# Peptides against a protein of PDB entry 3QIS, part 57

Target 1, 334 residues: chain A of PDB entry 3QIS
Amino acid sequence: PSLELSRREFVFENVKFRQLQKEKFQISNNGQVPCHFSFIPKLNDSQYCKPWLRAEPFEGYLEPNETVDISLDVYVSKDSVTILNSGEDKIEDILVLHLDRGKDYFLTISGNYLPSCFGTSLEALCRMKRPIREVPVTKLIDLEEDSFLEKEKSLLQMVPLDEGASERPLQVPKEIWLLVDHLFKYACHQEDLFQTPGMQEELQQIIDCLDTSIPETIPGSNHSVAEALLIFLEALPEPVICYELYQRCLDSAYDPRICRQVISQLPRCHRNVFRYLMAFLRELLKFSEYNSVNANMIATLFTSLLLRPPPNLMARQTPSDRQRAIQFLLGFLL

## One batch from the design tools (peptide; made by RFdiffusion4, then SolubleMPNN)

Design b1_p11_7_s1 (from b1_p11_7, 3 letters changed)
Fold by OpenDDE base, seed 2:
Structure b1_p11_7_s1 (fold): chain B 334 residues (1-334), chain A 11 residues (1-11)
Amino acid sequence: as target 1 above (334 residues)
Amino acid sequence: MTSEELLEEAV
């Protein structure tokens, strides 16, 4: 069997978080026998492609002189955004299109990724006074390394921040401040806030706006801005309540005094973000007659975002653990 | 209350 491919080199320019890109090519059976094609893993790989890439179809049959269109879809989700932001991964791959009893055809995937404040650590973002797209990639790496070291020092209750050499970090990421500021100003009376989904186009505009600028006003509906805040919190590599404190939050869920003590042990940026979000949400709850928002709804929604189980425990979370996690947040909303 | 005041009360 043999194939003719219309293209073998694919370039995905300016790949962004949550923005789907598609490149199409044709494969034609130029042989005299039916062939089965499939994308196969390279040697030592478990998957035929990186997590941000997909081929559709990834396998199929071609009769002699038959042609099929294959779509190469690039989509950076929350699962790939952090490693692309750090430059640990890149928009580069090699796909192996295999023919049963035939040849391998290599496809080269290349491109560039544009960093996002989504999927960046709270520690790094607190050090970014400018939009992430204005920050050189080399400096992003340094900020992530410094952020890791500062988190570790904070957890160890070791040496005060050496205030001497680096610019004082922000109290909270400017991106969180901008989202919450908008919601606080314009969305407190918004009916069904956090219950109505945003528009996908508006979400993309909000993400691009936060990545590239410090806007006076966030574009889009209050629902899109509210959903952008949820997406931001979901995309954090380390949740607002660090994984190390997860179990202690559950254990303390019915003791408000211990709950506050657990939160006080968070790294400064995480603690500030948590308190700021809780202050905002308590303010939002004062307008419940207008926005139809209640403490149980908010606690349920934000618990999955702020108080995530460590990845190794995710599949084992009991209904009791979920209820304790909700109860923990309720103690800050009431 | 501004968002700045809200942040200052929270931190």
Scores: peptide ipSAE 0.413, ipTM 0.944, DockQ to the pose 0.974
Fold by OpenDDE base, seed 3:
Structure b1_p11_7_s1 (fold): chain B 334 residues (1-334), chain A 11 residues (1-11)
Amino acid sequence: as target 1 above (334 residues)
Amino acid sequence: MTSEELLEEAV
């Protein structure tokens, strides 16, 4: 069996968070026998491609002289955004198109990723006074490393913020401030806020806006801005409530005094973001007659975003754990 | 209340 491939090199320029890119190629059976093709893992890989890449179809049969179009889809989700932002991963891969009882065909995937404030740590974003696209990649790496070290120092309660660091961190990420400021100014009376989905095109515009600028006004509907806040919180490499405190939040869920003590132990930026979000959401609840928003709905929605189980506990989350997590947040909304 | 006031109350 043999295949002819229309292309073997693919370049995905300017790959962005949540922006699907597609490149197509054709495979043709130029042999005299039917053939089965499949994308196969490389040696020591578990998957035929990186998490941000997909082939469609990834396998199939071709009759003699048959041709099939294969789509190579590049999509950076919340699961890949952080490692691409840090430069730990890149838009580079090699696909192995295997022909049963035939030859392997290698496809080269290359390109570039444009960093996003989505999937960047709260610590790094608090140090980032400019849009992420203005920050050199080398400086992004340094900011993430410094952020990790300061998070550890803050958890250890050991070092007062050295007043000698030439640039004081922001109290909260500017991106969170911009999203919350917009919602607070314009969305308090928005019917079905956080219940109506945003528009995908508007979400992309909001993401691009936050990555590239410090806007006076966020583009899009209030629903799109609200969903962008949810996406931002979901995409955080570490949730606003750090994984280390997850169990303590559940254990304290019915004691509001202990809940506040647990929150006080968060890293400064995480604590500030949590308190700021809770302050905003309490204000939003004053307008429940207009926005149809209630404390139970908000607590249910934001619990999955702010108080995520550690990856090792995700598969074990009970309905009781979910209810405790909701109750924990309710103690800050009421 | 402004978003700045919300932030000041929070932090």
Scores: peptide ipSAE 0.406, ipTM 0.944, DockQ to the pose 0.969
Fold by OpenDDE base, seed 1:
Structure b1_p11_7_s1 (fold): chain B 334 residues (1-334), chain A 11 residues (1-11)
Amino acid sequence: as target 1 above (334 residues)
Amino acid sequence: MTSEELLEEAV
């Protein structure tokens, strides 16, 4: 069996978080026998492609002289955004199109990724006074490395960081401040806030705005700004409540004094973001007659974002653990 | 209350 491919090299320019790109090519059976094609893993890979790439169809049958269109879809989700932001991964892959009893055909995927404040650590963002697109990639790597070291120091030592002559980190990321400031100013009376989805186009505009500028006003509806805050919190490589404190939050869920003590042990940036979000959400709850927001809804929604189980416990979360996690947040909303 | 005041109360 043999195939003809219309294209073998694909370039995805300016790949962004949550922005789908598609490239298409044709494969034709130029042989005299039916053939089965499939994308196969390379040696030592578990998948035929990187997590941000998909082929559709990824397998199929071709009769003699049959042609099929294959779509190569590039989509950076929360699962790939952090490693692409750091430059640990890149928009590069090699796909192996295998023919049963035939040859392998190699497809080259290349391109560039544009970094996002979404999927960047809270520690790095607190050190980032300019939009992420203004920061050199080399400096992003340094900021993530420095952020990890400062997180570890803050967990191991209750010693105040002797803030030497280095520029003082922001109390919270400017992106969180901008989102919360907008919602506080304009969305407190918004009916069905955090319940109505945003518009996908507006979400992309908000992401691009936060990545490229420090706006006076965030573009889009209050629903889109609210959803952008949820997406931001979901995309964090480390949740606002660090994984190391997850079990302690559950164990303390019915003791408000212990809950506050657990939060006090968060890294400074995480602690500040948590307290700022809780302060904002308590203010939002004062307008429940207008925005239809209640403490149980907010606690349920934000628990999955702020208090995520560690990756090793994700598959083991019980209904009791979920209820304790919700109760933990309720103690900060009421 | 401003967003700045919310932040100051939180930190």
Scores: peptide ipSAE 0.431, ipTM 0.947, DockQ to the pose 0.970
Fold by OpenDDE base, seed 5:
Structure b1_p11_7_s1 (fold): chain B 334 residues (1-334), chain A 11 residues (1-11)
Amino acid sequence: as target 1 above (334 residues)
Amino acid sequence: MTSEELLEEAV
């Protein structure tokens, strides 16, 4: 069997979080026999491609002189955004198109990624006083290393030594402040807030705005700004309530005094973000007659974002654990 | 109440 490929090199320029890019090529059976093709893993890989890449179709049959179009889709989700922001991974891959009883064909994927405040740690963002696109990649690495060390010191209850001439971290990320400030000013009377989805085009504009600027006003509808806050919280590498405290939150869910004590043990930036979000959501609940928002809806929605099970426990989450997690959050909304 | 006041009460 034999294939002809119209292209073997693909470049994806200016890849961004949640922005789909597509490149297409053709494969043709220039042999005399039917053939089966498939994308196959390399020797050390479990998958035929990186998590941000997909081929469609990834397998198929071709009759003699048949041609099929293959789409290569690049999409950076919450599962790939953090490792791309840090530069641990890059927009580079090699695909192996295997022909059954035939030759392997190699495809080269390359490009560049544009960093996002989405998928960046709360600790790194608290140290980042400028938009992420203004920060040199070398400085992003340093901010992430410093972020890790500060999280560890906070967990160990180490008193910060007299921070020398280093710029004091922000109390909360500027991106969270901008989103919450907008919602607090303009969305408290918005009917069906957090219930109506935003527009995808407006969400992309909000992400680009937060990555590139410190705006006076966030673009888009109140629904799009509200959904952007949810996407931001979902994309965090470490949730607002750190994984180390997850079980203690469930165990304390019916004791409001213990719940407050557990939150006091969060790293400073995580604790500040949690308290700020709870203060905002309590204010939003005062306008329930206008916005149709209630404490049970808000607790159910935000619990999955703020109090995520650790990756090793995700497959074991019970309905009882979910109800305890909701009850924990309700104790801060009421 | 401003968002600044809301933050100051929270932190």
Scores: peptide ipSAE 0.421, ipTM 0.945, DockQ to the pose 0.977

Design b1_p11_7_s2 (from b1_p11_7, 4 letters changed)
Fold by OpenDDE base, seed 2:
Structure b1_p11_7_s2 (fold): chain B 334 residues (1-334), chain A 11 residues (1-11)
Amino acid sequence: as target 1 above (334 residues)
Amino acid sequence: MTSEELLEQAV
């Protein structure tokens, strides 16, 4: 069997978080026998492609002189955004299109990724006074390394921040401040806030706006801005409540005094973000007659975002653990 | 109350 491919080199320019890109090519059976094609893993790989890439179809049959269109879809989700932001991964791959009893055809995937404040650590973002797209990639790496070291020092209750050489970090990421500021100003009376989904186009505009600028006003509906805040919190590599404190939050869920003590042990940026979000949400709850928002709904929604189980425990979370996690947040909303 | 005041009260 043999194939003719219309293209073998694919370039995905300016790949962004949550923005789907598609490149199409044709494969034609130029042989005289039916062939089965499939994308196969390279040697030592478990998957035929990186997590941000997909081929559709990834396998199929071609009769002699038959042609099929294959779509190469690039989509950076929350699962790939952090490693792309750090430059640990890149928009580069090699796909192996295999023919049963035939040849391998290599496809080269290349491109560039544009960093996002989504999927960036709270520690790094507190050090970014400018939009992430204005920050050189080399400096992003340094900020992530410094952020890791500062997190570890904070957890160890070791030496005060050496105030001497680096610019004082922000109290909270400017991106969180901008989202919450908008919601606080314009969305407190918004009916069904956090219950109505945003528009996908508006979400992309909000993400691009936060990545590239410090806007006076966030574009889009209050629902889109509210959903952008949820997406931001979900995309955090380390949740607002660090994984190390997860179990202690559950264990303390019915003791408000211990709950506050657990939160006080968070790294400064995480603690500030948590307290700021809780202050905002308590303010939002004062307008429940207008916005239809209640403490149980908010606690349920934000618990999955702020108080995530460590990845190794995710599949084992009991209904009791979920209820304790909700109860933990309720103690800050009431 | 501004968002700045809200932040200052929180942190």
Scores: peptide ipSAE 0.421, ipTM 0.946, DockQ to the pose 0.974
Fold by OpenDDE base, seed 3:
Order: sequence, then structure tokens, then C-alpha cells
Structure b1_p11_7_s2 (fold): chain B 334 residues (1-334), chain A 11 residues (1-11)
Amino acid sequence: as target 1 above (334 residues)
Amino acid sequence: MTSEELLEQAV
């Protein structure tokens, strides 16, 4: 069996968070026998491609002289955004198109990723006074490393913020401030806020806006801005409530005094973001007659974003754990 | 209340 491929090199320029890119190629059976093709893992890989890449179809049969179009889809989700932002991963891969009882065909995937404030740590964003696209990649790496070290120092309660660091961190990420400021100014009376989905095109515009600028006004509907806040919180490499405190939040869920003590132990950036979001959401609840928003709905929605189980506990989350997590947040909304 | 005042109350 043999295949002819229309292309073997693919370049995905300017790959962005949540922006699907597609490149197509054709495979043709130029042999005299039917053939089965499949994308196969490389040696020591578990998957035929990186998490941000997909082939469609990834396998199939071709009759003699048959041709099939294969789509190579590049999509950076919340699961890949952090490692691409840090430069730990890149838009580079090699696909192995295997022909049963035939030859392997290698496809080269290359390109570039444009960093996003989505999937960047709260600590790094608090140090980032400019849009992420203005920050050199080398400086992004340094900011993430410094952020990790300061998070550890803050958890250890050891070092007062050295007044000698030439640039004081922001109290909260500017991106969170911009999203919450917009919602606070314009969305308090928005019917079905956080219940109506945003528009995908508007979400992309909001993401691009936050990555590239410090806008006076966020583009899009209030629903799109609200969903962008949810996407931002979901995409955080570490949730606003750090994984280390997850169990303590559940254990304290019915004691509001202990809940506040647990929150006080968060890293400064995480603590500030949590308190700021809770303050905003309490203000939003004053307008429940207009926005149809209630404390139970908000607590249910934001619990999955702010108080995520550690990856090792995700598969074990009980309905009781979910209810405790909701109750924990309710103690800050009421 | 402004978002700045909201932030100042929170942090």
C-alpha cells in the first residue's frame, strides 16, 4: 500500500487561546490495494499529538484512487493555555501517519503562540502592569518564577514584602479589575446576568482586548463580559482558592469565622481577588430584582471556578463535597 | 460606590 500526501508541512501562525485554526491536506491511495491509515503515537508518547492538536479523521480506509481530506485542528483550551503561556510547550509537533502494512509518513507541525492573560497566574498578572502581549517572553518566564517564589514566601509568613522591589505588585490583576469594573458599572441591572451565554465572537474580542490593551471599555455585551470573567477564572492555572486550602474550605463550610480565617491564609493576590470578587457579587445581589441573580445561583456557579478540587481529588468529589463548597461561598455572599 | 472603592473595601 502507498499514500500520496498533498502537504507534509503545516504552519499555524499566531495561535491564540480559544481560537480554532484549521489546516487541511489530502491523502490519496495511489496504490492498487485498499489501505487503512491512522495517526499513531511516537515512541514513548501516549497520544498521536499534543493536547492542542487534533486530526480529523484520525483514521480511516481508502480504496484504490480514493482521496480523503484531513483537517489538522489547533485549539488551545484551558488545559494547554498555561504551558503555552510559559513557553514550556510550543506550537511544534510531529505527526506520524501510519499506513497498515505500509510506510510511515511524517507531518511537521510548527507555528507560534501568542500569550494570553487567560491561563496566566494571578501572581504573574499582579506584577504585569502592561498587557501581556507587550511583555517579552523572557520577562514572562521571570515573572512566573518570581511569582512562584513569592507565593511560597507568603504562605510561609516569613518575609514582609521587601519594600525595595522597585515595582509594587497590583492588588489584583488589571484584567480582573477591568472585567469586574465593567460588570459593576454596566451589568448590575442586566437581566439574566451569568445565565445567558455570551457570543463567541465577542468573547474572542474581549480576550484579544485584555491581552493587547488596557481598554477604557470592554467590547461586547454584558453577557459576553460576564462569561469572559468565568472563562478567566476557569483558565487560571491555580484557582482563586489555592488547592492547598480546598479541604479546609470544605471542613469549615458551616463556620463563617473559620471560613474567613482560611481565606486570610491565601497568598496576597489570591486573597485580594477572592475578596474583590465576593464584594462585587454581594453588590450584584442587591440588584436581584433586575438581574435575576440570587446567592444560590452565584455560589453554585462560582464554586466550580474558585474552589476547584485538586486534580488528585477530582474523581472523588462527592455531592456532599460540592454542597460544602457551595456553602463555603454562600458564607461570603450573605 | 466605584470599583476602586469596592477594591479598597476588599483588600
Scores: peptide ipSAE 0.413, ipTM 0.945, DockQ to the pose 0.973
Fold by OpenDDE base, seed 5:
Structure b1_p11_7_s2 (fold): chain B 334 residues (1-334), chain A 11 residues (1-11)
Amino acid sequence: as target 1 above (334 residues)
Amino acid sequence: MTSEELLEQAV
């Protein structure tokens, strides 16, 4: 069997979080026999491609002189955004198109990623006083290393030594402040807030705005700004309530005094973000007659974002654990 | 209440 490929090199320029890019090529059976093709893993890989890449179709049959179009889709989700922001991973891959009883064909994927405040740690963002696109990649690495060390010191209850001439971290990320400030000013009377989805085009504009600027006003509808806050919280590498405290939150869910004590043990930036979000959501609940928002809806929605099970426990989450997690959050909304 | 006042009360 034999294939002809119209292209073997693909470049994806200016890849961004949640922005789909597509490149297409053709494969043709220039042999005399039917053939089966498939994308196959390399020797050390479990998958035929990186998590941000997909081929469609990834397998198929071709009759003699048949041609099929293959789409290569690049999409950075919450699952890939953090490792791309840090530069641990890059927009580079090699695909192996295997022909059954035939030759392997190699495809080269390359490009560049544009960093996002989405998928960046709360600790790094608290140290980042400028938009992420203004921060040199070398400085992003340093901010992430310093972020890790501060989280560890906070967990160990180490008193910060006299921070020398280093710029004091922000109390909360500027991106969270901008989103919450907008919602607090303009969305308290918005009917169906957090219930109506935003527009995808407006969400992309909000992400680009937060990555590139410190705006006076966030673009888009109140629904798009509200959904952007949810996407931001979902994309965090470490949730607002750190994984180390997850079980203690469930165990304390019916004791409001213990719940407050557990939150006091969060790293400073995580604790500040949690308290700020709870203060905002309690204010939003005062306008329930206008916005149709209630404490049970808000607790159910935000619990999955703020109090995520650790990756090793995700497959074991019970309905009882979910109800305890909701009850924990309700104790801060009421 | 401003968002700044809301933040100051939270932190």
Scores: peptide ipSAE 0.426, ipTM 0.946, DockQ to the pose 0.979
Fold by OpenDDE base, seed 1:
Structure b1_p11_7_s2 (fold): chain B 334 residues (1-334), chain A 11 residues (1-11)
Amino acid sequence: as target 1 above (334 residues)
Amino acid sequence: MTSEELLEQAV
């Protein structure tokens, strides 16, 4: 069996978080026998492609002289955004199109990724006074490395960081401040806030705005700004409540004093973001007659974002653990 | 209350 491919090299320019790109090519059976094609893993890979790439169809049958269109879809989700932001991964892959009893055909995927404040650590963002697109990639790597070291120091030592002559980190990321400031100013009376989805186009505009500028006003509806805050919190490589404190939050869920003590042990940036979000959400709850927001809804929604189980416990979360996690947040909303 | 006042109360 043999195939003709219309294209073998694909370039995805300016790949962004949550922005789908598609490239298409044709494969034709130029042989005299039916053939089965499939994308196969390379040696030592578990998947035929990187997590941000998909082929559709990824397998199929072709009769002699049959042609099929294959779509190569590039989509950076929360699962790939952090490693692409750091430059640990890149928009580069090699796909192996295998023919049963035939040859392998190699497809080259290349391109560039544009970094996002979404999927960047809270520690790095607190050190980032300019939009992420203004920061050199080399400096992003340094900021993530420095952020990890400062997180570890803050967990191991209750010693105040002797803030030497280095520029003082922000109390919270400017992106969180901008989102919360907008919602506080304009969305407190918004009916069904955090319940109505945003518009996908507006979400992309908000992401691009936060990545490229420090706006006076965030573009889009209050629903889109609210959803952008949820997406931001979901995309964090380390949740606002660090994984190391997850079990302690569950164990303390019914003791408000212990809950506050657990939060006090968070890294400074995480602690500040948590307290700021809780302060904002308590203010939002004062307008429940207008925005239809209640403490149980907010606690349920934000628990999955702020208090994520560690990756090793994700598959083992019980209904009791979920209820304790919700109760933990309720103690900060009421 | 401003967002700045919310932040100052939180930190």
Scores: peptide ipSAE 0.446, ipTM 0.950, DockQ to the pose 0.971

